Peptides against a protein of PDB entry 3OIQ. Designs and how they scored, part 47

Target 1, 212 residues: chain A of PDB entry 3OIQ
Amino acid sequence: KNRIFVSSSKDFEGYPSKAIVPVQFVALLTSIHLTETKCLLGFSNFERRGDQSQEDQYLIKLKFKDRGSERLARITISLLCQYFDIELPDLDSDSGASPTVILRDIHLERLCFSSCKALYVSKHGNYTLFLEDIKPLDLVSVISTISTKSTNSSKHSSSELISECDLNNSLVDIFNNLIEMNRDEKNRFKFVKLIHYDIELKKFVQDQQKVL

## One batch from the design tools (peptide; aimed at target 1 I20 L59)

Design b1_p24_8_s2 (made by RFdiffusion4, then SolubleMPNN; from b1_p24_8, 11 letters changed)
Fold by OpenDDE base, seed 4:
Structure b1_p24_8_s2 (fold): chain B 212 residues (1-212), chain A 24 residues (1-24)
Amino acid sequence: as target 1 above (212 residues)
Amino acid sequence: DEKLKEQEKNEEKTEELYEEYLKK
């Protein structure tokens, strides 16, 4: 089956009540929930959903059933956190108990752009998104991509089934949503509170704010 | 917490179908 690019987690409301659909999306990492029995990643594009929390619009499950899958999940979390400079408690507890990691509101400190491949699995009108693949995206690369593609619809035939346009549109939408959140005095999100807030990000945000 | 509880309920219902998919 062809992989479907998902621009909104609302798209799943129209999905079949019994299906397996490979999907892909781009979003910000918002939460990590690693326990002894489960591993979940929360993502958001911060699409406005009325009064609903904009956190964890995409809840992605990592397979966590056996020692092999648990190890893979822990390695995945470790690698993501290393890439985004997220401090994890030492996962090497001598006690043999897998440490619990619960991180929330990651986007308040770090913009962790991620390209996710997942399986939408539905049964009886309920669905779960199971992680297939995750690619962390560098913020500088994201900024450069948004800045350059406003002008060049170069049909780069990247063999990736995702329209380069869909990726870009999603990245733009995320930034636009973040800009709106930053302007809202009631919203906790502020660009200046990001640990990695630099001159480049500042300039980019200022330039995007002029267009909105 | 409510979202996580809802997710857990969805997982239990979908996990069987996912494991069947992984075996194909």
Scores: peptide ipSAE 0.437, ipTM 0.871, DockQ to the pose 0.877
OpenDDE base, seeds 1, 2, 3, 5: peptide ipSAE 0.436, 0.434, 0.435, 0.436; ipTM 0.870, 0.869, 0.870, 0.871

Design b1_p24_8_s3 (made by RFdiffusion4, then SolubleMPNN; from b1_p24_8, 12 letters changed)
Fold by OpenDDE base, seed 4:
Structure b1_p24_8_s3 (fold): chain B 212 residues (1-212), chain A 24 residues (1-24)
Amino acid sequence: as target 1 above (212 residues)
Amino acid sequence: DEKLKLQEENEKKTEELYEEYLKK
């Protein structure tokens, strides 16, 4: 089956009650939930959903059933956190107890753009998204991608099943949503509170704010 | 917490179908 690009987690409301659908999306990492029994990643594009929390719009499960899958999940979390400069408690507990990691509101400190491949699995109207692949995206690369595509549809290679347009539109939408959140005095999100807030991000945000 | 609980319930219902998929 072809992988479907998902621009909104609302798209899943129209999905079959019994299906397996490979999907892909781009979103910000918002939460990490690693316990002894489960590993979940929360992502959001911060699409407005009424009064509902904008966190964890995509809740992605990592397989966590055996020592091998648990190890893979822990390595995945470690590598993501290393890439985004997220401090983890030492996962090497000498105590043999798997350390619990519960991080929430990651987007308040760091913009962790991620391209995720997942399986939408539904049964009896319930669904779960199972992680297949995750690629962290560099913020500078995200900014450059948004800034350049106002002009050039570069025919990059047809090998990525995702329309380069879909990816960019989603990245733009995320930034637009963040700009709206930043303008809202009631919203906790502020660009100036990001640990990695630099001159480049500042300039980009200022330029995007003029268009909105 | 409610969202995580709902997720856990959904996972249990879908896990069998996912594990069947991984065997193919």
Scores: peptide ipSAE 0.460, ipTM 0.882, DockQ to the pose 0.868
OpenDDE base, seeds 1, 2, 3, 5: peptide ipSAE 0.458, 0.458, 0.458, 0.455; ipTM 0.881, 0.873, 0.882, 0.881

Design b1_p24_8_s4 (made by RFdiffusion4, then SolubleMPNN; from b1_p24_8, 13 letters changed)
Fold by OpenDDE base, seed 5:
Structure b1_p24_8_s4 (fold): chain B 212 residues (1-212), chain A 24 residues (1-24)
Amino acid sequence: as target 1 above (212 residues)
Amino acid sequence: DEMIKKQEENEEYTEELYEEYLKK
């Protein structure tokens, strides 16, 4: 079955009430919710939805049902946090209690671009997105990809890869949304408050702001 | 958190279908 690229979490409102659909999207990591019983990742593209919270537009479940899946979820979280330089509370608490991790508003400190593969699973109009794969994206690479209209159509005709165009368009849309949030005095998001705010990101934002 | 609560409600209906999918 072909994987569908999703540009908006609103696309799911038009999805079948009973289906299993492989999907893929790119978004910013906004939250991590790891407890004793569940693991959830929140993502957003910060698409304007009126006065609703722009956080956690994509709520992704990691399988967390048995010791094997729990271990995989914990390893996934550890690797993501290591990649994005997110401080986790000491997972090595000698207390045999599985550490609880609740992080919110990650995007206020770090732009954690992620390409996610998930299964849309619906029954009776309710749906869950189950994580299949996650690829963290380097911010320098994201900026480079947007700045260089990479006409590198590497015709890797593998019918399962997202159109490079769809990925690039979504990355542009995310940055445009962040620029709008940065301009809004009521919005908590500010580029200058990012821990990794550097001259390259500053220049890129300034150049994008001239086009908007 | 309303999003977490909504996710828990959705899981009750979707978990069985997901576990059936993983067995194929």
Scores: peptide ipSAE 0.388, ipTM 0.863, DockQ to the pose 0.873
OpenDDE base, seeds 1, 2, 3, 4: peptide ipSAE 0.382, 0.383, 0.381, 0.385; ipTM 0.860, 0.833, 0.830, 0.860; seed 4 fails the geometry check

## One batch from the design tools (peptide; aimed at target 1 I20)

Design b1_p25_1_s1 (made by RFdiffusion4, then SolubleMPNN; its pose is not in this set)
Fold by OpenDDE base, seed 3:
Structure b1_p25_1_s1 (fold): chain B 212 residues (1-212), chain A 25 residues (1-25)
Amino acid sequence: as target 1 above (212 residues)
Amino acid sequence: DEELEELYEEYLKKKKEEKEKEELE
């Protein structure tokens, strides 16, 4: 089955009421919810959704049914947090309790761009997204990709992989949405409050703000 | 939610069986 690129989590409203569809999207990591019984990742592209929270637009489940899947979920969370320099609360290893991690609003401190592969699983009109794969994206690489492809439309590599165009368009859309949030005085998101806010990101945001 | 998890587990099982078959051919 061909993997479908998803630009909006609203696309799922048009999906079949009974299906298994492999999907892929790019979004910012917004939340991590790891308990003894479940693991969830929240992602958002910050698409405007009226009065709905712009956070956790993509709620992705990790399989958490057995010791093997639990271990894989925990390793996945650890590797993501390590890659994005997310401080996990000290999992007090001394209490034989399974470590609980609840992180929210991650995007307020760090832009954690992630390319996600998931399975859309639906029955009776309800759906869940199950994580198949996650690739963290480096912010410098994201900025460079957006900056360079505004000029060079030239290499059609016709591999059945999600159009490099779709990925870039989604990355641009995310940045545009973040710029709008940054301009809104009521919005908690501000680029200058990011821990990794540097001269490169500042320049990129300033240049994008002139085009919007 | 449990019914979706069951459907997902059935899918994973089939995908594993298909892969194991391809590795034996």
Scores: peptide ipSAE 0.503, ipTM 0.871, DockQ to the pose 0.891
OpenDDE base, seeds 1, 2, 4, 5: peptide ipSAE 0.501, 0.501, 0.501, 0.501; ipTM 0.869, 0.869, 0.870, 0.869

Design b1_p25_1_s2 (made by RFdiffusion4, then SolubleMPNN; its pose is not in this set)
Fold by OpenDDE base, seed 3:
Structure b1_p25_1_s2 (fold): chain B 212 residues (1-212), chain A 25 residues (1-25)
Amino acid sequence: as target 1 above (212 residues)
Amino acid sequence: DEELEKLYEEYLKKKEEEKLEELLK
């Protein structure tokens, strides 16, 4: 089955009530929920959804059924946190209890762009997204990609693979949504509150704000 | 959620079997 690119988590409302569909999306990491019994990652593109929280629009479940899957989940969380400079609470509690990690609103401090592959699994109209793969994206690379493609519509008409255009359009949409959130006085998100807010990000945001 | 997990596990098992059969050819 071909992997489907998902630009909105609303797309799942139109998906089959009984299916297994490989999907891919790009979004910001918003939450991490690791307990003794489950591992969940929250992602968002901050698409406006009325009164619904813009956080955790993509709730991704990691397999957490056996020691092998638990280990893989913990390694995945560790590697993501290392890549994004997310401080994990000291896992060094000498209590042989499996470390619990509950992080929320990650996007308020760090823009953690991630390309996710997941399985949409549905039955009786309910669905769950299971993580297949995650690629963290470097913010500088994201900014560079958006900045360069605004000028070069090179028609690389190469077939049926998730268009590099779809990924870039979603990255642009995320930034546009963040700019709107930053302009909203009621929204907690502010670019200037990001730990990694630098001159490059500042300039990029200022340039994008002139187009919007 | 347990029913979706079961479907996912059945899918994974089938994919592992398909991969194993491909490796044994």
Scores: peptide ipSAE 0.514, ipTM 0.880, DockQ to the pose 0.862
OpenDDE base, seeds 1, 2, 4, 5: peptide ipSAE 0.512, 0.513, 0.514, 0.513; ipTM 0.878, 0.878, 0.879, 0.878

Design b1_p25_1_s4 (made by RFdiffusion4, then SolubleMPNN; its pose is not in this set)
Fold by OpenDDE base, seed 3:
Structure b1_p25_1_s4 (fold): chain B 212 residues (1-212), chain A 25 residues (1-25)
Amino acid sequence: as target 1 above (212 residues)
Amino acid sequence: DEELEELYEKYLEEKEKEKLEELLE
C-alpha cells in the first residue's frame, strides 16, 4: 500500500471506519507520555481547530506489549530527547521501577520538528495511530528548506514519492501557525521563550512575519 | 482500544511473516 502524506489530522475523519493505512506527516513534538504500560507521543502542526487544544493533534502510540517493544519505545524516547536536547527527568535508577516520563508543551521551549511514519488502524469508526518510524528534523535545515524553496520551483516530477512539496508546505504551515500563536497575546507560545532562540531563527521569523 | 491493538498486532505478524518468506526465497 502506498504511504499517504497527511497535512491535517482532520484528514482522519474522512478515513475508512475499518482500515490499516500507512501514513506520513510532519509536525512538532508536543508531548511524551511513557509509563509502565504505555508510550504515547503527541504531535501538532497547530492547525486552528476551534476550541480544541492545538496540542497533541497527532497522538501516536508506540507498541508497548512485551519487553522487546518496551525496550524499543524507551530507546526511541531516549534518542529523540538526546537529539532535541530534552532533559529527561532523572530516572532514579535506584528504585527498580520502570522509568516514567511525562512531558507536555514541549513546543513552548523547543521546536522539535519530526517526520513521522505511522499506521492508521481503524475499526468501528475509532482509530489509533501506531508509530512505524520517526525522523527528527534539524531546525536549521527546516529554515533553510523553507527559505530556499520559496524561490526555486524546480519541477522534479517524480510522481510516486510523497512530494517533497507536501513536506515543505506542511513546514511552512507550521511556521505560519506558530507566527499566529506568537502574535496572540493569549497564547503561551512565544518564539523569544524558546531555549534555542537565536539570531537565525529571529531573522527567519521576522522575514516570515512580513509576508503574513 | 484493545481491539485496535489486536488488529495492529495481527498486521505486524503478517508483515513479519511476509518478510521472513522473502528472506527464505
Scores: peptide ipSAE 0.480, ipTM 0.863, DockQ to the pose 0.855
OpenDDE base, seeds 1, 2, 4, 5: peptide ipSAE 0.476, 0.477, 0.480, 0.477; ipTM 0.860, 0.860, 0.862, 0.861

Design b1_p25_2 (made by RFdiffusion4)
Pose (drawn by RFdiffusion4):
Structure b1_p25_2 (pose): chain A 183 residues (1-47, 54-90, 99-149, 165-212), chain P 25 residues (1-25)
Amino acid sequence: KNRIFVSSSKDFEGYPSKAIVPVQFVALLTSIHLTETKCLLGFSNFEQEDQYLIKLKFKDRGSERLARITISLLCQYFDIELPDPTVILRDIHLERLCFSSCKALYVSKHGNYTLFLEDIKPLDLVSVISTISTKCDLNNSLVDIFNNLIEMNRDEKNRFKFVKLIHYDIELKKFVQDQQKVL
Amino acid sequence: MLTELHETVHELYENNKDDILEEAE
């Protein structure tokens, strides 16, 4: 194929006014909006706000069930508690870091566009830390995301704090420290 | 679990692929 890797949502400015373009990006999961009619997943690389809004489209009940199972499994994989109806989660990153490699389909018309979900591969935080420590587009994005997350933690006014993560590991405390030295 | 998630996302996408392509029409 010819899937185009996007490093920022701003890249979508050069894309056609009407086209179907397979894309791929890496970001943190930040929000979920699940209704009976549609589902939107928000992701961000904190270059610090929501940036990617991925849509799971479904019309009938059969496809709705698949969308619900998909959200259920994604949340379970990240240890996100889910009440299972309109379901809303926000600023997931303030509580949990959820790196994800996502493949999507850019669909545009009249200059407007929507990113539809094709695949989502959650990335283990332990592997993310290891992948950064031992050591392309994926790694560049993982590094940039973690750097922005570091600057956000330094900023006193920003609500993001590593120590406030429900999964604040000793190894996470260690990687963050040894990561600031590089700065 | 990851295999289940992948398979479920694939099935959802294939079921809706034609509807998604119609968004460009």

Design b1_p25_2_s1 (made by RFdiffusion4, then SolubleMPNN; from b1_p25_2, 11 letters changed)
Fold by OpenDDE base, seed 3:
Structure b1_p25_2_s1 (fold): chain B 212 residues (1-212), chain A 25 residues (1-25)
Amino acid sequence: as target 1 above (212 residues)
Amino acid sequence: MLEELQKTLKELFEKEKEDILSLAE
């Protein structure tokens, strides 16, 4: 089955009540919830959804059923956090207690752009997204991609390419949403509060603000 | 690092795939 690019988590409202659908989306990592029984990653594109929290619009599960799979989940989370320079408590603590990691509002400190492949699994109208693959995206690369969108339509015809257009459009939408959040005095998100806020990001935001 | 991440996640997913698919049944 062809993988479907999802631009909004609202798309799932139209999905079958009983289905298995491979999906892909781009979003910011907003939360990590690792416990003894489950691993959940929250992602968001910060689409305005009325009064609902803009966080964790995509709740993605890493399923594990035994110690072996739990370890794999833990390693996955560790590696992901290493990539994004997210500080985790020592997961390797010899204390026989399964390490619990609860991180929220990651986007307030770091923009962790991620391209995610997931499996949508629904039964009786309820669904769960299971993470199949993740590609962390470097902020510099994201900025460059958005900035150069008009020129390099290099037709890399690889058949599995969710249209570079969908990815780029999603990235633009995310930034636009962040800019709106940044302008809102009531919103906790501010670009200047990001740990990695630099001259490049500042300039990019300023330039994008002129277009919105 | 990215390759290791993706490899680990793939291993996890493949290990759990049958159980995941069974949730739709």
Scores: peptide ipSAE 0.737, ipTM 0.971, DockQ to the pose 0.978
OpenDDE base, seeds 1, 2, 4, 5: peptide ipSAE 0.735, 0.736, 0.735, 0.734; ipTM 0.971, 0.970, 0.971, 0.970

Design b1_p25_2_s2 (made by RFdiffusion4, then SolubleMPNN; from b1_p25_2, 12 letters changed)
Fold by OpenDDE base, seed 4:
Structure b1_p25_2_s2 (fold): chain B 212 residues (1-212), chain A 25 residues (1-25)
Amino acid sequence: as target 1 above (212 residues)
Amino acid sequence: MLKKLQETLKELFEKEKESILSLAE
């Protein structure tokens, strides 16, 4: 089955009540919930959904059933956090007790852009997204991608790759949503509060604000 | 580092794949 690009988590409301669908989306990492029994990653594109929280619009599960798979999940989380320069407590603690990691509102400190491949699995109208693959995206690369006019490199590489257009549109949408949040005095998100806020990001945001 | 991340996640996913797929049955 072809992988479906998802631009909104609302798309899942129209998905079959019993299905397995490979999906792909781009979003910001917003939360990490790692316990002894489960690992959940929250992602969001911060699409406005009325009064609903804009956080964790994509709840992605890393399933584990035994100590071996749990270890792999922990390593995965550690590596992901290392990539984004997120400080985690030592997850390899020999103390036999699996450390619990609960991080929320990651986007308030760091923009962790991620291209995710997941498996949508539904039964009886309920669904779970299982993480299949993740590609962390560097902010500089994201900015460059948005700023670079999509040259139609019609290289028909037959790979189930997201159309460059879909990726770019999603990235633009995320930034636009962040800009709106930044303008809202009631919103806690502010670009200037990001740990990695630099001259390049500042300039990019200023330029994007002029178009909105 | 990216390669290791993706490989680790792939290994995890493949180990759990049958269990994941069974949830739709």
Scores: peptide ipSAE 0.740, ipTM 0.971, DockQ to the pose 0.964
OpenDDE base, seeds 1, 2, 3, 5: peptide ipSAE 0.738, 0.738, 0.739, 0.738; ipTM 0.971, 0.971, 0.971, 0.971

Design b1_p25_2_s3 (made by RFdiffusion4, then SolubleMPNN; from b1_p25_2, 12 letters changed)
Fold by OpenDDE base, seed 3:
Structure b1_p25_2_s3 (fold): chain B 212 residues (1-212), chain A 25 residues (1-25)
Amino acid sequence: as target 1 above (212 residues)
Amino acid sequence: MLEELQKTLKELFEKQKEDIKSLAE
């Protein structure tokens, strides 16, 4: 089955009530919820959805079947956090208790762009997104990709059927949404509060703000 | 690091795939 690129989590409202659909999206990591029984990753593109929280628009589940799968989930979380420089509480605490990790509002401190592959699984109208793959994206690379989109349609024949255009459009949309949030005095998100806020990001945001 | 992540995710997904199929039946 061809993987479907999802530009909005609203797309799932039109999905079949009973299906397994491979999907892909790009979004910011917003939350991590790791417990003894489950791991949930929250992602958002911060699309305006009325009065609903713009966080965790994509809730991705890692299901534990056994201790082995739990370990793999923990390793996954550790590696993601390592990549994004997210501080995790010491998971190595010798206390035989499975460490619980609850992180929220990650986007307020770090822009953790992620390309996610998941399985949409629905039964009786309810759905769950199961993580298949996640590729963390470097912010510099994201900025460069958006900035260079005009010129080099270099046909990199990467056989992944998902149009580079879809990815780029989603990245632009995310930044536009963040810019709107940054302009809103009531919104907690501010670019200047990001730990990694630098001259490059500042310039990029300023340039994008002129177009909006 | 990225390769390890991909490997880990692949292993995790393969383990889940059987359970996922059962949830859809």
Scores: peptide ipSAE 0.553, ipTM 0.932, DockQ to the pose 0.926
OpenDDE base, seeds 1, 2, 4, 5: peptide ipSAE 0.550, 0.552, 0.552, 0.552; ipTM 0.932, 0.932, 0.932, 0.931

Design b1_p25_2_s4 (made by RFdiffusion4, then SolubleMPNN; from b1_p25_2, 13 letters changed)
Fold by OpenDDE base, seed 3:
Structure b1_p25_2_s4 (fold): chain B 212 residues (1-212), chain A 25 residues (1-25)
Amino acid sequence: as target 1 above (212 residues)
Amino acid sequence: MLEKLQQTLKELFEKEKESILSLAE
């Protein structure tokens, strides 16, 4: 089955009540919830959805059922956090207690762009997204991609069926949403509060703000 | 680092795949 690119988590409202659908989306990592029984990653594109929280619009599960799979989940989370320079409590603490990791509002400090492949699984109208693959995206690369959209379609024939256009459009949408959030005095998100806020990001945001 | 991340996640997913698919049944 062809993987479907999802531009909004609202798309799932139109999905079958009983289905298995490979999906892909791009979003910002917003939360990590690792416990003894579950691992959940929250992602968001910060699409405005009325009064609902803009966080965790995509709740993605890493399922584990035994110690082996739990270990793999923990390693996955550790590696993801290492990539994004997210500090985790020492997961290797000799205390036989499986360390719990609860991180929220990650986007307030770091823009962790991620391209995610997931399996949509629904039954009786309820669905769960299971993470199949994740590609962290470098912010510099994201900025460059958005900025260069007009010129060189270098036909990198990467056979991946998902249109580069879909990814790029979603990245633009995310930034536009972040800009709107940044302008909103009631919103906690501010670009200047990002740990990695630099001259490049500042310039990019300023330039994008002129177009919005 | 990325390769290890993706490989680890793939291994996890493959281990749980049957269990995941059974949730739709």
Scores: peptide ipSAE 0.735, ipTM 0.971, DockQ to the pose 0.978
OpenDDE base, seeds 1, 2, 4, 5: peptide ipSAE 0.734, 0.734, 0.735, 0.734; ipTM 0.971, 0.971, 0.971, 0.970

Design b1_p25_3 (made by RFdiffusion4)
Pose (drawn by RFdiffusion4):
Structure b1_p25_3 (pose): chain A 183 residues (1-47, 54-90, 99-149, 165-212), chain P 25 residues (1-25)
Amino acid sequence: KNRIFVSSSKDFEGYPSKAIVPVQFVALLTSIHLTETKCLLGFSNFEQEDQYLIKLKFKDRGSERLARITISLLCQYFDIELPDPTVILRDIHLERLCFSSCKALYVSKHGNYTLFLEDIKPLDLVSVISTISTKCDLNNSLVDIFNNLIEMNRDEKNRFKFVKLIHYDIELKKFVQDQQKVL
Amino acid sequence: FSIKSTFTFEDAEEFLESDEEFVYK
């Protein structure tokens, strides 16, 4: 195929006013909006706000069920608690870091566009840390994301703090320290 | 491990023919 990797949401400024373009990006899962009619997943690389809004479209009940199972599995994989109805989660990153490699379809018309979900591969934080420590687009994005997360942690006014993560590991405490030295 | 979607290129084409709203305007 010819899937185009995007490093930032701003890349979508050069895209056609009406086209279907397969894309791929890497970011943290930050929000979920699940209704009976639609589902939007928000992601961000914190270059520090929501940036990518990915839509799971479904019309009938059969496809709604699949959307619900998909959200259930994604949340279970990241140890996110889910009440299973309109379901809303925000600023997930303040509590849990959820790196994700996502493939999407960019669909635009009249200059407006929507990113539809084709695939989502959660990335284990342990693997993310290891991938950065031992050592392309994926890795560049993982590095940039972690750097921004580091600067957000330094900023006293920012609500993001690693020590406040429900999964604040000893290894995470270690990687963050040895990561600031590079700075 | 990954989670696949049922959304396809055919669906994208059908979306372009529909009156449905876009997320980014």

Design b1_p25_3_s1 (made by RFdiffusion4, then SolubleMPNN; from b1_p25_3 with I3L T6N F9E E13K E17K E21D)
Fold by OpenDDE base, seed 4:
Structure b1_p25_3_s1 (fold): chain B 212 residues (1-212), chain A 25 residues (1-25)
Amino acid sequence: as target 1 above (212 residues)
Amino acid sequence: FSLKSNFTEEDAKEFLKSDEDFVYK
């Protein structure tokens, strides 16, 4: 089965009511919800959805079926947080209680760009997105990718049907949405409040703001 | 780098047979 690139979580409204569909998207990590019984990651591209919260547009469930998968989920969270410099409470509680981690609004402090592969799993119109693979993206690499009009159709092997164009368009859309949020005085998101706000990001945002 | 969750189509088929709640309803 070919993997489908998803540009909007609204695309799932048109998906089959009973299916297993491999999908991929790029979005910002917005939340982490780790409990004793589940692990969810929230992502958003901050597409405008009326009055609905722009956070957690993609809720991705990690495999959390047994002690082995639970451990892998905790390791996955730890490694993602390590990559993005997100402070976690010590997940290594010597007390046999699995620590609960609830982080929200991650995008207010850090732009955690992530390329996610997931399985859309539906029955009776209900669905769950299960994580298959997550690739954290470096912000410098994201900025570089957007800034370089990809005239280089690098002949990446025909097996990754996700066009470099789809990825780039989604990254541009995310930044445009963040710029709109930054301009809105009512929106909590501000680039200058990001912990990693540097000269490069500042310049990139200023240059993108001239085009919008 | 990439992180694999090791969720499979088999896991998805098992989930569809379970009474486990869907995230989106």
Scores: peptide ipSAE 0.710, ipTM 0.971, DockQ to the pose 0.913
OpenDDE base, seeds 1, 2, 3, 5: peptide ipSAE 0.709, 0.709, 0.709, 0.708; ipTM 0.971, 0.971, 0.971, 0.970

Design b1_p25_3_s2 (made by RFdiffusion4, then SolubleMPNN; from b1_p25_3 with T6D F9E E13K V23I)
Fold by OpenDDE base, seed 3:
Structure b1_p25_3_s2 (fold): chain B 212 residues (1-212), chain A 25 residues (1-25)
Amino acid sequence: as target 1 above (212 residues)
Amino acid sequence: FSIKSDFTEEDAKEFLESDEEFIYK
């Protein structure tokens, strides 16, 4: 089945009211919600949506129907947190209760770029996104990818239907949105408040700010 | 690296037949 690249979570407003559609997007991880009964990941590209919160524009449900899927969900969260250096609250409550993790506003401290594959599952106009695959992206690799393609418009690599262009355009759009948020004095997001704010990110942001 | 879910199109069909709430209404 052809997987659709999604550049905006508004695209789902035009999707079939009864469907199972494989989708892919790239966004920043904004929230983690793990309870005894569900696991959700929140993502955003920070597209302007009027007065609505720019967080959690993509809420993705993990499979959480049995002990096996619950275990896989917990492993998924642990691996993402390990990759992004996200501190999980000490789950060492000696109480045999499944640990609850609720993290919000992750993007205020860390830029957690993620390429997500999901199933759009709809009925009666309502929908849920279910996770199929998540690939965390390294920030240095994201910066390098944006920087190198801005100079090499000429190599059409004719490989698979999800153009490397769609991924890159979405990464650029995310950075542009973050730059706009950083310029807004009312916005809580500031690049200088990121734990991993380094000279490379600083230079990249400064260079992108000159083009906007 | 990537992390694969165990969610399938079969699980999606089962979900559509269930009374589980949708995230987006």
Scores: peptide ipSAE 0.733, ipTM 0.974, DockQ to the pose 0.915
OpenDDE base, seeds 1, 2, 4, 5: peptide ipSAE 0.732, 0.732, 0.733, 0.732; ipTM 0.974, 0.974, 0.974, 0.974

